Peptides against a protein of PDB entry 2KNC. Designs and how they scored, part 39

Target 1, 74 residues: chain A of PDB entry 2KNC
Amino acid sequence: KGPDILVVLLSVMGAILLIGLAALLIWKLLITIHDRKEFAKFEEERARAKWDTANNPLYKEATSTFTNITYRGT

## One batch from the design tools (peptide; made by RFdiffusion4, then SolubleMPNN)

Design b2_p17_6_s1 (from b2_p17_6, 16 letters changed)
Fold by OpenDDE base, seed 4:
Structure b2_p17_6_s1 (fold): chain B 74 residues (1-74), chain A 17 residues (1-17)
Amino acid sequence: as target 1 above (74 residues)
Amino acid sequence: IDLLLLLTLLLSLELLL
């Protein structure tokens, strides 16, 4: 008795679905890993940019503290 | 990204009917 033509058709349809779903899962996984790596680089660059902002030679603190050397607190 | 995933899923279902 040859394989029932219906079992062959359902197995081919099921295989196409499984390949499609596997391809979509792989694609989603690759994008998610890519986006996480890109986000990690952006957070590292943002961390570095905060360090560079702290050392920006154009940034003068708007607040200057002056100690009055002549102030003898009575 | 989610719209492309939905479109590819829909297209894969249409190829199966």
Scores: peptide ipSAE 0.027, ipTM 0.579, DockQ to the pose 0.179
Fold by OpenDDE base, seed 5:
Structure b2_p17_6_s1 (fold): chain B 74 residues (1-74), chain A 17 residues (1-17)
Amino acid sequence: as target 1 above (74 residues)
Amino acid sequence: IDLLLLLTLLLSLELLL
């Protein structure tokens, strides 16, 4: 009995699906690793920029508590 | 990206049935 043509067709379809799924999983894995590395770098650069802003001698805290000097003189 | 993966999986399943 030759191989059942239906078994051959289903095996070829199944092989194409498995290759497609494997390619999608590899692609997703590569993107996820890339995005996590890029995001970690971005958060490190953002952290450094925040530290530089905190040490910037031109950074006046937006909360200048204006102690009204006039309120201590009368 | 996840939505495209889901869509391609669904379409591949429909093409199999």
Scores: peptide ipSAE 0.026, ipTM 0.569, DockQ to the pose 0.138
Fold by OpenDDE base, seed 3:
Structure b2_p17_6_s1 (fold): chain B 74 residues (1-74), chain A 17 residues (1-17)
Amino acid sequence: as target 1 above (74 residues)
Amino acid sequence: IDLLLLLTLLLSLELLL
């Protein structure tokens, strides 16, 4: 019965270690996926904000093409 | 984040030993 007790003890320790490692891997994976999604969203929002800043109505190219819709060319 | 994860892993190892 001595070797059986050691095998049981080592199996319980090994199971706890594997559960702990699995939990840490899952946690790291969830954080990494979350951070990548958040970063992608921030880069998209920053890209949109840069487009809105490039369309600063103060820097409308001085070329306002007024298409006079009422110009009937005779 | 990675430093906190490393610290929690180290603390969990110390609690297991």
Scores: peptide ipSAE 0.027, ipTM 0.568, DockQ to the pose 0.202
Fold by OpenDDE base, seed 1:
Structure b2_p17_6_s1 (fold): chain B 74 residues (1-74), chain A 17 residues (1-17)
Amino acid sequence: as target 1 above (74 residues)
Amino acid sequence: IDLLLLLTLLLSLELLL
């Protein structure tokens, strides 16, 4: 018994759908891996920028506390 | 991204049917 023409057609349609789904899953996986790496890098750069703001000679803290060493409260 | 993948999947199903 040769394969029913309908079974062959449905199997070809199903194979095309599975290939399309597999391509979308691979694409989604690549984007998700890329986005996670980029986000991790962005958070690391943001963390470093916060540390570099503490060492940036252009960053003067808006609050200079002058402790008057001569203020002995009588 | 997920919505674009869903739309692309739906469009590919419509093109096949």
Scores: peptide ipSAE 0.026, ipTM 0.574, DockQ to the pose 0.157

Design b2_p17_6_s2 (from b2_p17_6, 15 letters changed)
Fold by OpenDDE base, seed 1:
Structure b2_p17_6_s2 (fold): chain B 74 residues (1-74), chain A 17 residues (1-17)
Amino acid sequence: as target 1 above (74 residues)
Amino acid sequence: IEELLLALLLEVLNLLL
């Protein structure tokens, strides 16, 4: 039986839809992997910036503990 | 997965010929 023209048309339409869906899934996967890597790098850079700030002699801690030597607890 | 993709490709080719 020669290829049923309807079966050929439906198979071509189905193949185009599957290729389109596969391309969208691959694209979404690539973006999701990229965003996770960029976010992980950004959190690592933020962590490093906190450590570098703690070791930077120019960083004055915002919390100065004044020991009030006049505080005799009655 | 590869065998299933090959089987699907062969089935599509067999529907086109």
Scores: peptide ipSAE 0.046, ipTM 0.627, DockQ to the pose 0.126
Fold by OpenDDE base, seed 2:
Structure b2_p17_6_s2 (fold): chain B 74 residues (1-74), chain A 17 residues (1-17)
Amino acid sequence: as target 1 above (74 residues)
Amino acid sequence: IEELLLALLLEVLNLLL
């Protein structure tokens, strides 16, 4: 039996939709993996910079805590 | 997943031939 033209048309349409969906899923997966790797690298660099700043003898905390010796907390 | 994709592809080919 020759291919039913309706079955051929529906199968081609279905295949195009499935390929399109698969391409979108692959694209989304690649972006998500990329963004997660970039974010992980950024957090590692930020953590390293914080450790380096804490070990920098030139880093003076901008916050000078003055203990007010006259402050009797009521 | 791969087996399902292969089965679907074979079914589509069987419907096209």
Scores: peptide ipSAE 0.050, ipTM 0.644, DockQ to the pose 0.152
Fold by OpenDDE base, seed 3:
Structure b2_p17_6_s2 (fold): chain B 74 residues (1-74), chain A 17 residues (1-17)
Amino acid sequence: as target 1 above (74 residues)
Amino acid sequence: IEELLLALLLEVLNLLL
């Protein structure tokens, strides 16, 4: 008996759906790995920039404590 | 992984023929 035309149609539809799902999973995995590597690189560059700033003898801390001499704490 | 893909392909082919 030739292949049941319904079995052929359902198998082709199933194969297309499985290939599409597999491609989406691979794509998501590649993006997730890429984003984690890029994030790790950005955090390393940010850490280096903080060290370079701390070693710069011209760096003045952005936080200046002003003692308000007019504040009489009662 | 390759053996599993080959087994799945062979099963699909066996259902198609």
Scores: peptide ipSAE 0.042, ipTM 0.631, DockQ to the pose 0.209
Fold by OpenDDE base, seed 5:
Structure b2_p17_6_s2 (fold): chain B 74 residues (1-74), chain A 17 residues (1-17)
Amino acid sequence: as target 1 above (74 residues)
Amino acid sequence: IEELLLALLLEVLNLLL
């Protein structure tokens, strides 16, 4: 029996859909791996910048706890 | 995975012939 034209059409459509879905999954996987690596690098650079700021002798912490030496607790 | 893809390909070819 020659190939059923409907079976051929449905198989070709199914193959195109599966290839399209596979390509989207690969694309999403590659982006997700890239974004995780870039985010890890960004957090490392941010951590280094925080360490450099904390070790800067010109960095006065904006929160000076003034212990009021004139507060004689009664 | 490869064996499953080959089996699927052979099944598709058998449906197309």
Scores: peptide ipSAE 0.039, ipTM 0.619, DockQ to the pose 0.110

Design b2_p17_6_s3 (from b2_p17_6, 16 letters changed)
Fold by OpenDDE base, seed 4:
Structure b2_p17_6_s3 (fold): chain B 74 residues (1-74), chain A 17 residues (1-17)
Amino acid sequence: as target 1 above (74 residues)
Amino acid sequence: LDELLALILALVLELLL
């Protein structure tokens, strides 16, 4: 029995739609993975910049404790 | 991935024969 022309047409249309959807899903997945890797690097660099700012050698604690050796407590 | 593509291709060929 020759293939039912309607079944062949519907199967080809279905296959094209599935391939198109699969390609879009793969593309979206690749972008999402790329964006998450880039965002993770950006947050790591921002974290390092905050750590380098917290260790800024220009930030001397404004509070220096001086022990006055000449203070004889009465 | 290649097995899934092979299954899709086999299914399309089976529907065409």
Scores: peptide ipSAE 0.043, ipTM 0.637, DockQ to the pose 0.100
Fold by OpenDDE base, seed 5:
Formats: structure tokens, sequence, C-alpha cells
Structure b2_p17_6_s3 (fold): chain B 74 residues (1-74), chain A 17 residues (1-17)
């Protein structure tokens, strides 16, 4: 029985689709790993910059909690 | 992954012969 031309055609199409899907999954995985590493680094740098800003003697806390010493709660 | 690829390749070869 000669190879069924339809089976050959469908198998080749299926193989191309599977290779394409695998390539997209690998690409998405690589980007996701890259983006998570970069995002973690940016959040660490942002956290450090906030800590350094909080300890900067030039930044008077914009929220001076004025405990009104004259508020005798009657 | 390699075993799955080998199984797919074997199946494709069996369908082509």
Amino acid sequence: as target 1 above (74 residues)
Amino acid sequence: LDELLALILALVLELLL
C-alpha cells in the first residue's frame, strides 16, 4: 500500500505545527524568566532607593505628626 | 522530552513507511 498522500500531508503539517508551538513555548518561557529576573532587580533597586530616601537627612518627613500638646481632651 | 520526541519521530516514520 503506497503511503496515503493525505496521511503524509497531515503528518508534515502536524510536525510543522508542533515545532512552531514548541518554539513559541520556549520563547515565552525565556521571556518570562528574563522579565521576572529584571523585575526582581528593579523592585530591589526601588526598595533600596526608598530606604536611602527615608534615611536622607534632607527629606524632612512631609508628615510631621503635630501632636497638638495643647489638646487637653476635655 | 527526548523520549517524547523519539516517540513522535517513530510514529511519523511508521506512518511514512
Scores: peptide ipSAE 0.041, ipTM 0.625, DockQ to the pose 0.115
Fold by OpenDDE base, seed 3:
Structure b2_p17_6_s3 (fold): chain B 74 residues (1-74), chain A 17 residues (1-17)
Amino acid sequence: as target 1 above (74 residues)
Amino acid sequence: LDELLALILALVLELLL
């Protein structure tokens, strides 16, 4: 008995759905690996920039904390 | 990955034959 035409149709539809799902999982995995590598590189560059700034004898912090001794919070 | 693809392909072929 040849394969039931309904079984063949459902198996082909199932295979297409599984291939589509597998492609989406691979795509998501590639993006996730890329984003983690890019984020790690960004944090390393930021850490280096902070150290370079801290070692610059001409660097003055843009933020000066002035304690206003006369500010009695009313 | 290749083993998983081979398993899926084998299962599809077993359902079609």
Scores: peptide ipSAE 0.043, ipTM 0.636, DockQ to the pose 0.233
Fold by OpenDDE base, seed 2:
Structure b2_p17_6_s3 (fold): chain B 74 residues (1-74), chain A 17 residues (1-17)
Amino acid sequence: as target 1 above (74 residues)
Amino acid sequence: LDELLALILALVLELLL
């Protein structure tokens, strides 16, 4: 029995749809992985910038802790 | 990916035979 032309058409349409859906899923996955890596890099750079700000010799903490040499902690 | 492609090709071949 030759392949039913309708079955062949539906199989080709189904294959095209599955390939299209797979391509979209791969694309979305690659973007999501890329964005997460870029965001992790951005947060690392931001963390480093905070460390550099803490070590900035111009950053004088507004709070001077005077060690009271006369404070005998009981 | 290759397994999914192989499965699609197998399904298409099974429908064509």
Scores: peptide ipSAE 0.044, ipTM 0.643, DockQ to the pose 0.111

Design b2_p17_6_s4 (from b2_p17_6, 15 letters changed)
Fold by OpenDDE base, seed 4:
Structure b2_p17_6_s4 (fold): chain B 74 residues (1-74), chain A 17 residues (1-17)
Amino acid sequence: as target 1 above (74 residues)
Amino acid sequence: LDLLLLLTLLLALQLLL
């Protein structure tokens, strides 16, 4: 008995839909992996920028402590 | 999970042909 023409037609339609779905899943996976790698680089750069902000030579602490050398506590 | 489901569906389709 030759393959039922309806089974062949339904299998071809199903295969096209599965290829389309597979392509979308691969695309989403590639983007998600890319975005996680970019986010990891961004967090590394942000961590490095926090270290550079701690050593920013333009940053003067808004608070200066002066010891009054003439203050003899009674 | 979704990739395993897709692979099982593809394998089921290959068994139906």
Scores: peptide ipSAE 0.031, ipTM 0.596, DockQ to the pose 0.092
Fold by OpenDDE base, seed 3:
Structure b2_p17_6_s4 (fold): chain B 74 residues (1-74), chain A 17 residues (1-17)
Amino acid sequence: as target 1 above (74 residues)
Amino acid sequence: LDLLLLLTLLLALQLLL
C-alpha cells in the first residue's frame, strides 16, 4: 500500500494547486472585465462632455450654413 | 497594482503549499 499513499498525496496536492490556479484566473478575469467596463464608461462620459463643449453656443462656428430648402432656382 | 497583488497572492499560495 506504499505506492497508493504517494499517488493519493500527489493527487490531493495537484488538485489543491489546480483549484488555487483556477481561483487566481477567475479573480484576474473579474478584475479585468470590471476595469474595462469602468474605463469604457469614463470614455463615454468624456465623449458626451466633449459634445456638450462643442455645442457651447458661445463657440458657434461663424459659418452658419442655412440651407434654404425654399430656394427653387427659377 | 493588480499585477503586484497577483504576484503577492501567488507567492503566498506557494509558501502555503
Scores: peptide ipSAE 0.027, ipTM 0.555, DockQ to the pose 0.149
Fold by OpenDDE base, seed 1:
Structure b2_p17_6_s4 (fold): chain B 74 residues (1-74), chain A 17 residues (1-17)
Amino acid sequence: as target 1 above (74 residues)
Amino acid sequence: LDLLLLLTLLLALQLLL
């Protein structure tokens, strides 16, 4: 009956390690899904901010092209 | 993040052995 006690102890240690590893994998998966969703939202907000800058009446384009109507290229 | 998880797993393994 000596080998059965060692097998039980090693089985309990292995089970604790597997539960801990499973918890870390679940935690990593949740963070990775969260970070990807947050990053996608930030890229969408950054894209929208670029589109809103094009329509923002406060954004005056630094380059004003005045077409000189008097320039008839001879 | 992955390195911290590896280090915490190694530390947990060292505390269990």
Scores: peptide ipSAE 0.025, ipTM 0.556, DockQ to the pose 0.164
Fold by OpenDDE base, seed 2:
Structure b2_p17_6_s4 (fold): chain B 74 residues (1-74), chain A 17 residues (1-17)
Amino acid sequence: as target 1 above (74 residues)
Amino acid sequence: LDLLLLLTLLLALQLLL
């Protein structure tokens, strides 16, 4: 009965450790997926806002590039 | 968040040892 008690104690300790590690891995995975989804949504909204800013009829580009039709590059 | 997880893991390891 002595060796069986030690095996049971070690198996219970090992099971608690595995459950704890699994819970931490699941928790970290859920957070990482959440943060990546939130960041992807934020970058999509930011990209969309940048496109809306580019289409803002009030946004006059500060740089008017006049193509000098007389510039024959030598 | 990762630092808290590391701290909890270290604390759990210390309680086991």
Scores: peptide ipSAE 0.025, ipTM 0.547, DockQ to the pose 0.132

Design b2_p17_7_s1 (from b2_p17_7, 13 letters changed)
Fold by OpenDDE base, seed 5:
Structure b2_p17_7_s1 (fold): chain B 74 residues (1-74), chain A 17 residues (1-17)
Amino acid sequence: as target 1 above (74 residues)
Amino acid sequence: LVDALLLALLLLALELL
Protein backbone atom coordinates (compact mmCIF):
# COMPACT_ATOMS: atom_id res chain seq x y z
CA LYS B 1 0.00 0.00 0.00
CA GLY B 2 1.65 3.27 -1.06
CA PRO B 3 2.43 5.75 1.73
CA ASP B 4 -0.81 7.32 2.91
CA ILE B 5 -0.40 10.84 1.53
CA LEU B 6 -2.39 12.20 4.50
CA VAL B 7 0.02 10.57 6.98
CA VAL B 8 3.03 11.99 5.08
CA LEU B 9 1.46 15.48 5.06
CA LEU B 10 0.58 15.27 8.79
CA SER B 11 4.11 14.02 9.65
CA VAL B 12 5.73 16.89 7.70
CA MET B 13 3.42 19.46 9.35
CA GLY B 14 4.12 17.89 12.76
CA ALA B 15 7.89 18.04 12.08
CA ILE B 16 7.72 21.74 11.15
CA LEU B 17 5.67 22.50 14.29
CA LEU B 18 8.08 20.54 16.54
CA ILE B 19 11.14 22.27 14.99
CA GLY B 20 9.42 25.65 15.42
CA LEU B 21 8.53 24.87 19.05
CA ALA B 22 12.07 23.63 19.77
CA ALA B 23 13.55 26.81 18.23
CA LEU B 24 11.22 28.97 20.39
CA LEU B 25 12.18 27.03 23.55
CA ILE B 26 15.92 27.39 22.78
CA TRP B 27 15.44 31.10 22.03
CA LYS B 28 13.47 31.65 25.28
CA LEU B 29 16.12 29.72 27.25
CA LEU B 30 18.97 31.80 25.77
CA ILE B 31 17.11 35.07 26.50
CA THR B 32 16.30 33.94 30.07
CA ILE B 33 19.97 33.04 30.75
CA HIS B 34 21.15 36.31 29.19
CA ASP B 35 18.58 38.42 31.07
CA ARG B 36 19.48 36.80 34.44
CA LYS B 37 23.20 37.50 33.87
CA GLU B 38 22.53 41.08 32.78
CA PHE B 39 20.09 41.71 35.67
CA ALA B 40 22.65 40.38 38.17
CA LYS B 41 25.27 42.81 36.75
CA PHE B 42 22.83 45.74 36.86
CA GLU B 43 21.90 44.97 40.49
CA GLU B 44 25.62 44.73 41.39
CA GLU B 45 26.34 48.06 39.63
CA ARG B 46 23.30 49.64 41.34
CA ALA B 47 24.44 48.34 44.73
CA ARG B 48 27.97 49.67 44.03
CA ALA B 49 26.60 53.07 42.92
CA LYS B 50 24.62 53.27 46.20
CA TRP B 51 27.78 52.47 48.20
CA ASP B 52 29.81 55.02 46.19
CA THR B 53 27.09 57.65 46.85
CA ALA B 54 27.05 56.82 50.59
CA ASN B 55 30.86 57.11 50.74
CA ASN B 56 30.97 60.30 48.64
CA PRO B 57 32.63 62.97 50.85
CA LEU B 58 30.46 65.52 49.00
CA TYR B 59 27.30 63.69 50.19
CA LYS B 60 25.87 66.00 52.79
CA GLU B 61 23.08 64.15 54.54
CA ALA B 62 19.84 65.89 53.60
CA THR B 63 19.00 65.61 57.31
CA SER B 64 20.78 68.50 58.95
CA THR B 65 20.47 67.79 62.66
CA PHE B 66 19.99 71.30 63.97
CA THR B 67 21.27 71.17 67.52
CA ASN B 68 19.18 73.97 68.92
CA ILE B 69 21.88 75.76 70.98
CA THR B 70 19.01 77.54 72.79
CA TYR B 71 17.63 74.21 74.09
CA ARG B 72 18.91 74.27 77.64
CA GLY B 73 17.28 71.16 78.97
CA THR B 74 16.47 72.03 82.53
CA LEU A 1 16.50 16.09 22.63
CA VAL A 2 16.17 17.55 19.09
CA ASP A 3 18.25 14.72 17.60
CA ALA A 4 16.09 12.12 19.39
CA LEU A 5 12.93 13.81 18.05
CA LEU A 6 14.40 13.96 14.52
CA LEU A 7 15.39 10.29 14.78
CA ALA A 8 11.92 9.34 16.10
CA LEU A 9 10.31 11.29 13.26
CA LEU A 10 12.61 9.65 10.69
CA LEU A 11 11.81 6.17 12.09
CA LEU A 12 8.08 7.00 12.03
CA ALA A 13 8.37 8.25 8.43
CA LEU A 14 10.20 5.03 7.43
CA GLU A 15 7.60 2.83 9.20
CA LEU A 16 4.78 4.66 7.37
CA LEU A 17 6.50 4.39 3.90
Scores: peptide ipSAE 0.029, ipTM 0.607, DockQ to the pose 0.136
Fold by OpenDDE base, seed 3:
Structure b2_p17_7_s1 (fold): chain B 74 residues (1-74), chain A 17 residues (1-17)
Amino acid sequence: as target 1 above (74 residues)
Amino acid sequence: LVDALLLALLLLALELL
């Protein structure tokens, strides 16, 4: 009984689909792990930059709050 | 690694045939 040509075709199609899906999942996983590590470093550097800005005695905020001493709120 | 997996899948396909 020769191999059912249909079983061979379906097995090859299934194998190609599974390999393609596995490759896409591995690729997506690697990117997701890379991006999460890069974003975590970026947020850590941004946090450190805010701490350095808060500790810099030469840093004057661009916004100054003026208390208007003449404004008696009615 | 990929070639060994492809070879294993080909051998499994041959055993099912």
Scores: peptide ipSAE 0.028, ipTM 0.593, DockQ to the pose 0.201
Fold by OpenDDE base, seed 4:
Structure b2_p17_7_s1 (fold): chain B 74 residues (1-74), chain A 17 residues (1-17)
Amino acid sequence: as target 1 above (74 residues)
Amino acid sequence: LVDALLLALLLLALELL
């Protein structure tokens, strides 16, 4: 019994749809992995910039403790 | 999941041939 032409057509259409869906999923996965790596790098650079901001040579603490060596408590 | 889909496609291709 030769293959039913309708079964062959439906199987080819189904295979094309599955390949298309698989390609879209692979593409989305690659982008998502790329974006997560780029975001992780951005957060690392931001963390480093925050460490550099904590050591900002322009930031002088508003509070300085001076020990007055001339104060003899009565 | 992927392996089960590949196996189903292979079985379908063999049944059509």
Scores: peptide ipSAE 0.026, ipTM 0.577, DockQ to the pose 0.076
Fold by OpenDDE base, seed 1:
Structure b2_p17_7_s1 (fold): chain B 74 residues (1-74), chain A 17 residues (1-17)
Amino acid sequence: as target 1 above (74 residues)
Amino acid sequence: LVDALLLALLLLALELL
């Protein structure tokens, strides 16, 4: 009994589909890992920018409490 | 969209096995 031509055809189709699926899964995994690393870097840069803004001497809190040394509240 | 396509291809591959 030669290999059933149908079994050979279905096995070749299945192998092509599995290779295609595996390639897409690997590609998606690589993108997902890349995007997570880029997002983590973006959040780190945003966090640093927030810390630099908090330490920016140009951002004087609009509330300067001037202790008027002359106001002895009697 | 991609995940649904991958799932459909996986189910189709399982029906061909």
Scores: peptide ipSAE 0.025, ipTM 0.566, DockQ to the pose 0.111

Design b2_p17_7_s3 (from b2_p17_7, 16 letters changed)
Fold by OpenDDE base, seed 3:
Formats: C-alpha cells, sequence, structure tokens
Structure b2_p17_7_s3 (fold): chain B 74 residues (1-74), chain A 17 residues (1-17)
C-alpha cells in the first residue's frame, strides 16, 4: 500500500495543477477573444465616423478636382 | 472587473492546493 498511496497523492496533486492551468488558459482565451471583438467593433465605429466626416460638407478635400467638361482642347 | 475575476480564480486555485 505504500507506493500506491504516493502514486495517488501525486496523481491528485497533478490533477489539481492541470485543472488550475486549464482554468487559467480558458480564462486568458476568453479575455483575448473578448478584447479582439471589442477592438474590431471600435475600429468599425472609427471607420464609420471617418466616412461620416468625409461626407461632412465642411470637410472639403484639399483637392477639389474640377473636371471642366467644357474644355474642348482647341 | 477582469483583474478581480482573475484574482478570484487564482485564490480558488490556491484554496484547492
Amino acid sequence: as target 1 above (74 residues)
Amino acid sequence: LEDLLLLAILQKVLELL
């Protein structure tokens, strides 16, 4: 019964450590997925806000290309 | 909030050791 008790104690300790490590890995994975989804949403909202700013008539692009349709090159 | 939950999980793992 001596060697079996040591094997049982080591197996229980190893199982607790593996469960703890698995819980930390799952938690870190959940946070990382959450943060990436939140970041992607913020970048989409920033992109939309930039489009709304570009459509604001007050933000004239510094280059108004006037295509003079009446320029017949004579 | 996340740091408090990480601390709570770490404490729970330490209680199981």
Scores: peptide ipSAE 0.059, ipTM 0.698, DockQ to the pose 0.248
Fold by OpenDDE base, seed 5:
Structure b2_p17_7_s3 (fold): chain B 74 residues (1-74), chain A 17 residues (1-17)
Amino acid sequence: as target 1 above (74 residues)
Amino acid sequence: LEDLLLLAILQKVLELL
């Protein structure tokens, strides 16, 4: 019984689709791991920059609380 | 991993021939 040409064609197409899907899953996994590492590094650098700014004696907080001298709170 | 998958696919194609 010669190979059913349709079965062979469908199996090859199915194999190509499975390889393509596997490649997409691997690619997505690699990106997700990369992005998590990069985000963790970015948050660490941002945290360090905030600490360095808070310890800088030249840092004036941009929040000027204007005490309205005319507000006599009774 | 890739070589084993390629080999398994190739074996399955050869089984269908």
Scores: peptide ipSAE 0.059, ipTM 0.679, DockQ to the pose 0.217
Fold by OpenDDE base, seed 1:
Structure b2_p17_7_s3 (fold): chain B 74 residues (1-74), chain A 17 residues (1-17)
Amino acid sequence: as target 1 above (74 residues)
Amino acid sequence: LEDLLLLAILQKVLELL
């Protein structure tokens, strides 16, 4: 009994769909790994920029402390 | 950019089906 031509056609269509789905899953996995690495790097660079800001002589703190000399604590 | 590549791959799979 030769393979049923309908079984062959359905198996080929199913194989194409499975290959397409596998390619999309691999691509999504690569993107997800890339985005997690890029986000981790961005957060590290942002954390480092906050530490480097403390050592940057051009950084003026946005918070100025004014001592009110006229404040007599009762 | 990535979503556009995903759509292009999906379109190529649908053209092959």
Scores: peptide ipSAE 0.062, ipTM 0.708, DockQ to the pose 0.156
Fold by OpenDDE base, seed 2:
Structure b2_p17_7_s3 (fold): chain B 74 residues (1-74), chain A 17 residues (1-17)
Amino acid sequence: as target 1 above (74 residues)
Amino acid sequence: LEDLLLLAILQKVLELL
């Protein structure tokens, strides 16, 4: 009994679809890991820059909080 | 760049179907 030509064709089509789907999933996974690593580096650099700014004696907070003594919140 | 590679992969999958 030779392999049923229909079973062979369907198995090849199914294999191509599975390989294509696997390639897309691997690609999406690689991108997602890359983006998360870049974002983690950016957040680390941002955290470091915030610490360096806090330790910079020349950094005057641009926000002068004036306590409005006359603001009785109604 | 990434979208072009995704499109190229999708096109290759469609050429095989």
Scores: peptide ipSAE 0.060, ipTM 0.704, DockQ to the pose 0.151

Design b2_p17_7_s4 (from b2_p17_7, 16 letters changed)
Fold by OpenDDE base, seed 2:
Structure b2_p17_7_s4 (fold): chain B 74 residues (1-74), chain A 17 residues (1-17)
Amino acid sequence: as target 1 above (74 residues)
Amino acid sequence: LILLLLLLLLLTVLLLL
């Protein structure tokens, strides 16, 4: 006896829904991985730029600490 | 979740055969 027509219809509908849901999950996963990689790269570039800014030869700290060599802390 | 959906898809195909 061939598969019951109702079972075939319900299974085809279920398969279409599962394929659609799988495609959406794959799509969401790809975006999430992409965004995390791009954000990690951006934070690395930002970290590198912050380290380069700390070595900016034009950046003179507004605070010059002079160690007074004559200050014997009593 | 994806593996469960693939397993369900495989099960549905096996029920159709």
Scores: peptide ipSAE 0.041, ipTM 0.629, DockQ to the pose 0.097
Fold by OpenDDE base, seed 1:
Structure b2_p17_7_s4 (fold): chain B 74 residues (1-74), chain A 17 residues (1-17)
Amino acid sequence: as target 1 above (74 residues)
Amino acid sequence: LILLLLLLLLLTVLLLL
């Protein structure tokens, strides 16, 4: 018995919906993988851009401690 | 989920032959 015309129509409609859903899932997966890699790179760059404030040649501490070598507290 | 979707697609194509 050949497939009933109604079963063929419903299966074609179902196949179109399934292809559309598969395309959306693939697209979402690609974006999620891309976004996780970019975010991991951004957090690594941000962790490296946490300039060791000790080694930034543009950062002069606003506080210079002068130890007076001649100050023997009487 | 994707594997289940591909299996359903394959089953629907097989029912159309």
Scores: peptide ipSAE 0.040, ipTM 0.625, DockQ to the pose 0.098
Fold by OpenDDE base, seed 4:
Structure b2_p17_7_s4 (fold): chain B 74 residues (1-74), chain A 17 residues (1-17)
Amino acid sequence: as target 1 above (74 residues)
Amino acid sequence: LILLLLLLLLLTVLLLL
């Protein structure tokens, strides 16, 4: 008995749908892995920039503490 | 899981031909 034409048609339609879903899942997975790697790099660069901000040669603290060496507290 | 479903689908098509 030859293949039931309806079963062949439904199997081909099911194959196309599964390939489409697989392609979308692979695409989403690749983007998600890419974005996580990029985000990890940005957090590392931000961490480094936070260390450089502590030594910004243009940053002068607005507050200067002076000890008056002539002040003998009575 | 998806690869297994694709393989099962391919096997079902091959058994029906």
Scores: peptide ipSAE 0.040, ipTM 0.643, DockQ to the pose 0.091
Fold by OpenDDE base, seed 3:
Structure b2_p17_7_s4 (fold): chain B 74 residues (1-74), chain A 17 residues (1-17)
Amino acid sequence: as target 1 above (74 residues)
Amino acid sequence: LILLLLLLLLLTVLLLL
Protein backbone atom coordinates (compact mmCIF):
# COMPACT_ATOMS: atom_id res chain seq x y z
CA LYS B 1 0.00 0.00 0.00
CA GLY B 2 1.71 3.26 -1.07
CA PRO B 3 2.19 5.85 1.72
CA ASP B 4 -1.07 7.71 2.40
CA ILE B 5 -0.76 10.97 0.40
CA LEU B 6 -2.05 12.88 3.47
CA VAL B 7 0.66 11.35 5.75
CA VAL B 8 3.40 12.25 3.22
CA LEU B 9 2.06 15.82 2.87
CA LEU B 10 1.80 16.31 6.68
CA SER B 11 5.31 14.81 7.20
CA VAL B 12 6.84 17.18 4.59
CA MET B 13 5.02 20.19 6.13
CA GLY B 14 6.18 19.10 9.62
CA ALA B 15 9.78 18.69 8.38
CA ILE B 16 9.79 22.22 6.82
CA LEU B 17 8.35 23.76 10.02
CA LEU B 18 10.92 21.97 12.23
CA ILE B 19 13.85 22.96 9.94
CA GLY B 20 12.58 26.58 10.08
CA LEU B 21 12.27 26.45 13.90
CA ALA B 22 15.74 24.86 14.19
CA ALA B 23 17.27 27.58 11.98
CA LEU B 24 15.64 30.32 14.15
CA LEU B 25 16.91 28.65 17.37
CA ILE B 26 20.47 28.34 15.95
CA TRP B 27 20.34 31.99 14.77
CA LYS B 28 19.10 33.22 18.20
CA LEU B 29 21.76 31.11 19.97
CA LEU B 30 24.59 32.49 17.77
CA ILE B 31 23.45 36.11 18.35
CA THR B 32 23.08 35.51 22.13
CA ILE B 33 26.60 33.98 22.35
CA HIS B 34 28.06 36.81 20.22
CA ASP B 35 26.37 39.56 22.30
CA ARG B 36 27.52 37.92 25.59
CA LYS B 37 31.15 37.71 24.35
CA GLU B 38 31.10 41.32 23.10
CA PHE B 39 29.49 42.55 26.36
CA ALA B 40 32.10 40.66 28.45
CA LYS B 41 34.90 42.27 26.36
CA PHE B 42 33.37 45.76 26.81
CA GLU B 43 33.06 45.26 30.60
CA GLU B 44 36.73 44.12 30.74
CA GLU B 45 37.88 47.14 28.64
CA ARG B 46 35.76 49.46 30.85
CA ALA B 47 37.26 47.91 34.00
CA ARG B 48 40.82 48.48 32.57
CA ALA B 49 39.92 52.06 31.54
CA LYS B 50 38.69 52.78 35.12
CA TRP B 51 42.08 51.60 36.48
CA ASP B 52 43.92 53.85 33.97
CA THR B 53 41.65 56.80 34.96
CA ALA B 54 42.50 56.28 38.66
CA ASN B 55 46.22 56.45 37.69
CA ASN B 56 45.90 59.34 35.19
CA PRO B 57 49.37 60.96 35.71
CA LEU B 58 47.78 64.27 34.59
CA TYR B 59 45.40 64.14 37.60
CA LYS B 60 47.79 65.06 40.39
CA GLU B 61 45.67 65.28 43.52
CA ALA B 62 45.47 69.02 44.34
CA THR B 63 47.23 68.12 47.66
CA SER B 64 50.98 67.58 47.17
CA THR B 65 52.41 66.81 50.62
CA PHE B 66 56.04 67.98 50.54
CA THR B 67 57.92 66.39 53.44
CA ASN B 68 60.77 68.81 54.09
CA ILE B 69 63.48 66.31 55.19
CA THR B 70 65.70 69.32 56.17
CA TYR B 71 63.29 70.48 58.93
CA ARG B 72 65.26 69.79 62.09
CA GLY B 73 62.70 70.83 64.63
CA THR B 74 64.88 72.70 67.32
CA LEU A 1 18.04 19.95 18.98
CA ILE A 2 20.24 17.80 16.66
CA LEU A 3 18.76 14.63 18.24
CA LEU A 4 15.21 15.91 17.58
CA LEU A 5 16.10 16.71 13.94
CA LEU A 6 17.66 13.24 13.50
CA LEU A 7 14.58 11.59 15.10
CA LEU A 8 12.30 13.60 12.79
CA LEU A 9 14.40 12.68 9.72
CA LEU A 10 14.23 9.00 10.75
CA LEU A 11 10.44 9.26 11.26
CA THR A 12 9.95 10.90 7.82
CA VAL A 13 12.06 8.18 6.13
CA LEU A 14 10.04 5.47 7.93
CA LEU A 15 6.75 7.10 6.80
CA LEU A 16 8.00 7.25 3.16
CA LEU A 17 9.10 3.56 3.22
Scores: peptide ipSAE 0.040, ipTM 0.631, DockQ to the pose 0.083

